# Peptides against a protein of PDB entry 4HTP: the designs that were tried, part 35

Target 1, 231 residues: chain A of PDB entry 4HTP
Amino acid sequence: SQTVASHVPFADLCSTLERIQKSKGRAEKIRHFREFLDSWRKFHDALHKNHKDVTDSFYPAMRLILPQLERERMAYGIKETMLAKLYIELLNLPRDGKDALKLLNYRTPTGTHGDAGDFAMIAYFVLKPRCLQKGSLTIQQVNDLLDSIASNNSAKRKDLIKKSLLQLITQSSALEQKWLIRMIIKDLKLGVSQQTIFSVFHNDAAELHNVTTDLEKVCRQLHDPSVGLSD

## One batch from the design tools (peptide; made by RFdiffusion4, then SolubleMPNN)

Design b1_p11_6_s4 (from b1_p11_6, 4 letters changed)
Fold by OpenDDE base, seed 3:
Structure b1_p11_6_s4 (fold): chain B 231 residues (1-231), chain A 11 residues (1-11)
Amino acid sequence: as target 1 above (231 residues)
Amino acid sequence: SRLDELAEELE
């Protein structure tokens, strides 16, 4: 069955997240998220105009925006050090070079940017001059690759994990990779709370999540902002 | 938005 996520570029989500992060005020952050969500719902209505009983929802995006609440896929088994080594290998960076050392020692302040401890930002600056300007992945494809990583981690297939990571990296811009890293590490640094994200999505979302701990159920049952939990 | 444009194309 067709899904909204199969049509939405991953770049569109990343651009929205970037705008949210750069916004200083809570109101501006909320506005950017609301605009993305409203566009998603409009597209859903158009895509499923002739189908009333679809299971499609905002879930594919929500699980990337709130990755710490992911319960469907198993752990990735990926840390910053693994990603650093992968980038050094993939980009053929000299091991004793400045960029390789920045990736490996990402916790040490470099003095130039207030990005100490943020591996994703350090990676972004290394990748920016070396990566494609536009990615080609949809939100569905990103989730499929992340599912593969989690499954292969459970199966202890390191070679297949690397293969899926390489597919993500080679088909993504530097900006998309910054956000992908944050999704994998489960820290987006948006400056907006989980409660705020839920409240913008639906008035009953936080309550339903507290009871079910199931993001997919929250997104499906509360897909329509005008239909409450008690309805 | 790009999604709005895509939605209009589906109508």
Scores: peptide ipSAE 0.065, ipTM 0.814, DockQ to the pose 0.934
Fold by OpenDDE base, seed 4:
Structure b1_p11_6_s4 (fold): chain B 231 residues (1-231), chain A 11 residues (1-11)
Amino acid sequence: as target 1 above (231 residues)
Amino acid sequence: SRLDELAEELE
């Protein structure tokens, strides 16, 4: 069956997240998320116009927006140090060079951006002059690759993990990689709470999640904002 | 939005 996620560029999600992060006020952050969500629902309705019984939902996006709530996908086994080493290798950075050291020592304040401790931001600035301007991945493809990473981590296949990571990296812009890193590390730094995300998604979302801890169930059952949990 | 454009393409 067709999914919305198979049609939505990962770049669109990342641009939304970027707008949310850059917005100062809660209201603006909410607006950007709401706009993305409304567009998603509209696309869903169009895509599934003739099919009322579908399992497709906002889940593919939601699990990337709230990666700390992921329960279906197992651990990636990826830390900042691994990513740093991978980027140094992939970008052929001098090991004793400024950029390599920034990635390896990301916790130490370096430069003028004040991004100490945020590996994704440090990586972004290293990647920006070196990466594609536009990515080519859909949200579904990103999730498929992340699934592969988790599966191969469980299987202790480091070579295949690297392969999937390389595919993600080589098909993503610097901005997309910043957000991808944050998704993998499970810290988006949006400046908006989980509760706010749920409240915008559906009035009953927080309650259902608190009971089920199942993000897919939340997204599926509460897909329609006008249909409540008790309906 | 981009998604709105995509939705329109499906109609």
Scores: peptide ipSAE 0.087, ipTM 0.825, DockQ to the pose 0.885
Fold by OpenDDE base, seed 5:
Structure b1_p11_6_s4 (fold): chain B 231 residues (1-231), chain A 11 residues (1-11)
Amino acid sequence: as target 1 above (231 residues)
Amino acid sequence: SRLDELAEELE
């Protein structure tokens, strides 16, 4: 079935997240999120104009924006060290070289950017001159690959985990990979609270999530901002 | 936005 997520480039979400992160004020952060959400809802209405009963919702994006609330897929089993080693291998970086050491020792303050402890930022600067300028993945494809990683982690299929990671990496820009890493590690560093995200999405979203702890249910039931929980 | 462009393509 057709979904909004199957049409939305992952790059669009990442650009929105980047704008949110770079914004200094809460109001600006909220504005960027609201603009993305409004565009999503508009696209949903157009895509499903002739279909009354669809299960499609903002969930595919929401679960990437609030990855700590993910309950459908199991743990990825991926840490920064694993990603560092993978990048060193994939990019054929000298093991004793500056960039390899930056990835492996990401917690140690090095350089002028002050990105110590943020692996995603370290990776971004290493990747920027070495990867695609524009990615090709949709939000749906990213979620499918993440589902594959989680499933294969549960099944202890390391080779298949690597395969899915390689697909993500080779089809993503440096900026997209920065955000993908943060999604996998479950720390986006947006500077806005979960409560703020829910409040912008729907007035009743926080309440419904507190009761159900089901992010998909929240996104489906409260898809229309004009329809309340009590309706 | 790209989403707006995509929505217009579907209309």
Scores: peptide ipSAE 0.059, ipTM 0.803, DockQ to the pose 0.905
Fold by OpenDDE base, seed 1:
Structure b1_p11_6_s4 (fold): chain B 231 residues (1-231), chain A 11 residues (1-11)
Amino acid sequence: as target 1 above (231 residues)
Amino acid sequence: SRLDELAEELE
């Protein structure tokens, strides 16, 4: 069956996340998230107009927005140092060059942007002049690749992990890769709490998650913002 | 948004 996630570009999610991050106030951050969610729900209704009993939900996006709550997918086994080495190799960066050293020593303040300790931001600036301007991946494809990484990590198949990472990287813009890195590392730095995200999604979302710890169940059962847990 | 455009195309 068709899913919303199979139609939504990963770039659209990343653009939303970027807007949220750049917004100074809570209200503005909430607005950007709400706009994305409303668009998602509208698309869902259109896509499933003739099929009311579907399991499709916001879960594919939500699990990327709240990656620390992921329970279906096992650990990636990926650290910043691994990504740094991968980028150096992929981009053919001189190992003793400025950009390679920035990636490897991302915790040391070397730049004017104050990005010390944020590997994703350092990677972004290295990638920006070298990567595609527009990615080609959907949210579903990103999740499929991340599933592959987790599965292969569990199976200790390092070569297949690298393959899936390369697919993610080569089909993503610098901005998309910034957010992808943050999703993998499980730190989005949005400036909004988990509670805020749940509250915007549905009034009962936090409560249901507290009981079930199942993000998919939360997204599925509370898909309609007008239908509560007691309904 | 692109999502809105896609929704309109389905409609």
Scores: peptide ipSAE 0.042, ipTM 0.769, DockQ to the pose 0.889

Design b1_p11_7_s1 (from b1_p11_7, 3 letters changed)
Fold by OpenDDE base, seed 4:
Structure b1_p11_7_s1 (fold): chain B 231 residues (1-231), chain A 11 residues (1-11)
Amino acid sequence: as target 1 above (231 residues)
Amino acid sequence: NPHLDALIEEL
């Protein structure tokens, strides 16, 4: 079946997340998230106009926005050190060079940006002059590749993990990779709480999640903001 | 999101 996630560029999610991160006030952060969500729901209604019984929901996006709540996908087995080594190899960075050392020593402040401890931000600045300007992946394709990584991690197939990571990296802009890294590491640093994300999504979302711990169920059951849990 | 709105018109 057709899904909204198969049509929405991953770049659109990343641009929204970037706007949220850069926004100073809670109200502005909420606005950017709401605008993306409303557009998603509108797209859903258009895509599924003739099909009322669909399982499609905001879940493909929500699981990337709240990656710490992921329960369906197994662990990636990916840490910052692995990504650092991969980028050094892929970008052919001199091992003793400034950029390689920044990636390896990401916890130590080496620059003016104050990004110490945020591997994704350090990676972004290394990638920005070296990567394509526009990615080609949809949200669905990103999730498929992440599923592949998790599956292959469970199977201890490191070569296939690397293959999927390379596909993600080579088809993503520096900005998209920044957010992808944060999704993998499970720390988006949006400056907005999980509770706020749920509250904007649906009034009953936090309650349903607290009971079920099932993010897909939350997204499917509370897809319509006008239909409550008691309805 | 203006870009998503444009994608709707392409459906």
Scores: peptide ipSAE 0.072, ipTM 0.817, DockQ to the pose 0.784
Fold by OpenDDE base, seed 5:
Structure b1_p11_7_s1 (fold): chain B 231 residues (1-231), chain A 11 residues (1-11)
Amino acid sequence: as target 1 above (231 residues)
Amino acid sequence: NPHLDALIEEL
């Protein structure tokens, strides 16, 4: 079945997240999220105009925005050190070179940007001069690859994990990879709370999530902002 | 999102 996520570029989500992160005020952060959500709902209505019984929802995006609430996908088994080694290999970085050392020692303050402890930011600056300007992945494709990583981690298939990671990396811009890393590590650093994200999505979203702990159910049942939980 | 709005026109 066709989904909104199969049409929405991952770049569009990443651009929204970048705008949210760069925004100083709560109101501005909320505005950027709301604009993305409203566009998603509008796209859903257009895509499913002739289909009444669809299970499609904001879930594919929501699970990337709130990755700490992911319950369907098992653990990736990926840490910053693994990603650092992968990037050193993939980019053919000298192991004793400045960029390799930045990735490996990401917790140590290096340079003027104050990015100490944020591996994704360090990776971004290493990747920016070396990666594609625009990625080619949809939100659906990103989720499919992340599902593959989690499944293969459970199966202890390290070769297949590497394959899926390489697909993600080679088809993504430096900015998209920054956000992808944060999704995998489950720390987006948006500067907006989970409660705020739920409140913008739907007035009853936080309550339904507190009862069900099911992010897909929240997104599906509360897809229409005008239809309440009691309706 | 103006990009998503443009994608709607391509449906």
Scores: peptide ipSAE 0.081, ipTM 0.823, DockQ to the pose 0.785
Fold by OpenDDE base, seed 1:
Structure b1_p11_7_s1 (fold): chain B 231 residues (1-231), chain A 11 residues (1-11)
Amino acid sequence: as target 1 above (231 residues)
Amino acid sequence: NPHLDALIEEL
């Protein structure tokens, strides 16, 4: 079945997240998220105009925005050090070179950028001159690759994990990779709370999530912002 | 999102 996520570029989500992160005020952050969500819902209505009772929802995006609430996927088994080593290998960075050392020592304040401790930002600057300017992945494809990583981690298939990571990396811009890293590590640094995201999504979303702990159920049941839990 | 809006027009 067709899904909104199969049509929406991952770049569009990343651009939204970037706008949210760069916004100083809560209201502006909320506006950017709302604009993306409203566009998503509009797309859903257009895509499914002739199909009632679809199970498609905002879940594919929501699970990337709130990766700490992911319960469907098993653990990725990926840490910053693993990603650093992968990037060094993939980009053929000299091991003792400046960029390799930046990735490996991402927690050490290098006096030039306030990015100390943010691996994704360090990776972004290393990647920016070396990778594609525009990615080609949809949100669905990103989720499929992340599912593959989690599954292969459970199966202890390191080779297949690497393969899926390479697909993500090679088909993504530096900006998209920054956000992808943050999704994998489960720290987006948006400057908005989970509760704020839920409140923008639906008034009852936080309550339903607190009871069910099921992000997909929240997204499906509360797909329509005008239909409440008690309705 | 102007890009998503453009995608809707392609449906």
Scores: peptide ipSAE 0.081, ipTM 0.820, DockQ to the pose 0.781
Fold by OpenDDE base, seed 3:
Structure b1_p11_7_s1 (fold): chain B 231 residues (1-231), chain A 11 residues (1-11)
Amino acid sequence: as target 1 above (231 residues)
Amino acid sequence: NPHLDALIEEL
């Protein structure tokens, strides 16, 4: 069946996350998230106009926005050091070169940008002059590739993990890769709390999540902001 | 999101 996530570019989510991160103050951050969510719901209503009994929801996006709450997908087994080595290999960076050393020593402040300890920001600056300007992946395709990584990690199939990572990297802009790294490492640094994200999504979302710990159930049951948990 | 609105018109 068709899903909203199969139509929405991953770039649109990343642009929203970038706006949220750059915004000063809670109100502006909330506005950017609400605008994305309202557009998603509008798209859902249009896509499913003739189909009332669909399981489609905001879940494909929500699990990328709140990756620390992921319970369906198993662990990726990926750390910053693995990504650093992969980028050095893929980009053919000299091992003793400035950019390779930045990726490997990402915790050491080597520059004026104050990005010490943020691997995703260091990777972004290395990737920006070397990557495509626009990615081609949908939110569904990103989730499918992340599912593949988790499944292959469980099965100890390292070569297949590398294959899926290479597909993500080669089809993504530098900005999309910055956010993808943060999703994999499970730290988006948005400057807005989980509680705020849930409160914007639905008034009962935090309560339902506290009971079920299931993001898909939260997104499906509370898809309509006007329909409460008790209804 | 003007891009999502454009995608709706293509449906």
Scores: peptide ipSAE 0.075, ipTM 0.820, DockQ to the pose 0.813

Design b1_p11_7_s2 (from b1_p11_7, 5 letters changed)
Fold by OpenDDE base, seed 1:
Structure b1_p11_7_s2 (fold): chain B 231 residues (1-231), chain A 11 residues (1-11)
Amino acid sequence: as target 1 above (231 residues)
Amino acid sequence: NPHLEALIEQL
């Protein structure tokens, strides 16, 4: 079935997340998220104009924005150290080189960048001069690849995990990879709470999530901001 | 998001 996520570039989500992160005030952060969400809902309405009772929702994006609430996928089995090693290999970085050491020692403050402990930011700066300027993945494709990683981790298929990771990396800009890393590690550093994200999405979203712990159900049942839980 | 708006117009 046709979904909004199959049309929306992953780059658009990443750009929104970047705007949110860079915004200083809560109100500005909320505005950027709301603008993306409103655009998504408009796209949904246009895409599904002639189709009633679709199961399509904001869930594909929401599960990337709130990756800590992911319950459908099994664990990725991916840590920063694994990603560091993968990038060193993929980018053919000298093992004793500055960039390889930055990736491996991401927790140790090296120099003037206040990015100590943020692997994704360290990776971004390493990737920026080496990667595509624009990615080609949709939100759906990103989710499909992440599903593959989780499935293959469960199956202990390390080769296939690497394959899916390589596909993500090679089809993504440095900025997109920064956010992808944060999604995998489950720390977006947006500066807005889960509660804020839910409150912007729907007034009843936090309550429904607290009861169901089902992010997809929250996104589907509360797709329309004008329709409440009691309705 | 101007990019999403452009995508809507292409539907």
Scores: peptide ipSAE 0.099, ipTM 0.828, DockQ to the pose 0.790
Fold by OpenDDE base, seed 5:
Structure b1_p11_7_s2 (fold): chain B 231 residues (1-231), chain A 11 residues (1-11)
Amino acid sequence: as target 1 above (231 residues)
Amino acid sequence: NPHLEALIEQL
């Protein structure tokens, strides 16, 4: 069945996340998230206009925004060091070059940007002059590739993990890869709490999640902001 | 999101 996530570019989510991160105030951060969510709900209503019983929800986006609450996927088995090595290989970076050393030593402050300890930011600056300006992946495709990585990690299929990572990298902009890295590492650094994300999504979302610990159920049952948990 | 709104028009 068609889903909203199969139509929404991953770039649109990443641009929203970038706006949230760059916003200084809580109110501005909330506004950017709300605008994305409202657009998603409008798209859902249009896509499913003639279908009353759909399981489609905000879940495909929510699980990328709150990756620490992911329970469906097993562990990726991916750390910053693995990604650093992969980028050095893929980009043919000289091993003793400045960019390779920045990726490997991302915890050491090497530059004026204060990005020490944030691998995703270090990667972004290395990737920016070398990658596509616009990615081609949908949110669904990103989730499918992440599912593949998790499954193949459980199966100890390192070659297939690399294949899926290469697909993600080669079809994504530097900005999209910055956010993808943060999703994999499970730290978005948005400057907004989980509680705030839930409160914007639905008034009952935090309560339902506290009871069920099931992010998909939260997104499905509370898809309509006008329908409460007690309804 | 004006981009998502444009996508709705293409449905």
Scores: peptide ipSAE 0.096, ipTM 0.830, DockQ to the pose 0.793
Fold by OpenDDE base, seed 4:
Structure b1_p11_7_s2 (fold): chain B 231 residues (1-231), chain A 11 residues (1-11)
Amino acid sequence: as target 1 above (231 residues)
Amino acid sequence: NPHLEALIEQL
């Protein structure tokens, strides 16, 4: 079935996340998330205008925004060190060069930006002058590739993991890769709590998640903000 | 999101 996620560029989610991260106040962070969510719901209504029995929901986006709550997809088996090595190889970075060392030693403060310990930010600055300016992936395609990574990790198919990672990387801007890395590592650093994300999504979302621990059920059952759990 | 609004118009 057609999904909203198949139409929404991954870049749009990343831009929203970037706005949230850069916003200083809680209210502004909430506004950016709400605007994205409202647009998603509007898109859903338009896409599914003639279909009332759809299972499509905000889940494809929500699982990327709250990657630590992912339960459907198994572990990626990917750490910062693996990504560092992959980028060094892919970008043909000198192994003893400044950029390779930044990626490998991402925990050590080497620069003025205060990005120590944030591999995604370090990767962003390395990637920015070296990668495409505009990505081509939809949210669905990102999730499909992440599913492939998780499946191949379970199957111990390291070669296929690398292939899917390369596909993600080569079709993503530096900014998109920054956020993709954070999604894989499961730390978005948005400066807004999980509870806040749920509260903006639906008033009953936190409660339903606490009971079910199923992010897809939360997104599906509480798709309409006007329809509560008791309805 | 103005970009998503534009995508709706393309449906």
Scores: peptide ipSAE 0.088, ipTM 0.826, DockQ to the pose 0.789
Fold by OpenDDE base, seed 3:
Structure b1_p11_7_s2 (fold): chain B 231 residues (1-231), chain A 11 residues (1-11)
Amino acid sequence: as target 1 above (231 residues)
Amino acid sequence: NPHLEALIEQL
């Protein structure tokens, strides 16, 4: 069946997340998230106009925005050091070069940028002059590749994990990879709380999540902002 | 999101 996530570019989510991160005020952060969510709901209504019994929801996006609440996928088994080594290999960076050392020593403040300890930001600056300007992946394709990584980690298939990571990297811009890294490491640094994200999504979302711990159920049951949990 | 609106028009 067709899903909203199969049509929405991953770049659109990343651009929204970037706007949220750059916004200083809570109100501006909320506005950017609300605009994306409202657009998603409008797209859903248009796509499913003739199909009332669909299971499609905001879940494919929500699980990327709140990756620490992911319970469907098993652990990726990926850390910053693994990603650093992968980028050094893929980009053919000299091991003793400035960029390789930045990736490996990402916790050590190197230079004037307050990006010390943020591997995703360090990776972004290394990738920016080397990567495509625009990615080609949809939100569905990103989730499919992340599912593959988790499944192959459980199966101890390191070669297949590398293959899926290479597909993500080669089809993504530097900005998309910055956010993808943060999704994998499960720290988006948006400056907005989980409670705020839920409250913007639906008034009953935090309560339903506290009871079920199931993001998909939250997104399906509370898809319509006008339909409450008690309805 | 003007890009999503454009995608809706293509449906």
Scores: peptide ipSAE 0.096, ipTM 0.830, DockQ to the pose 0.821

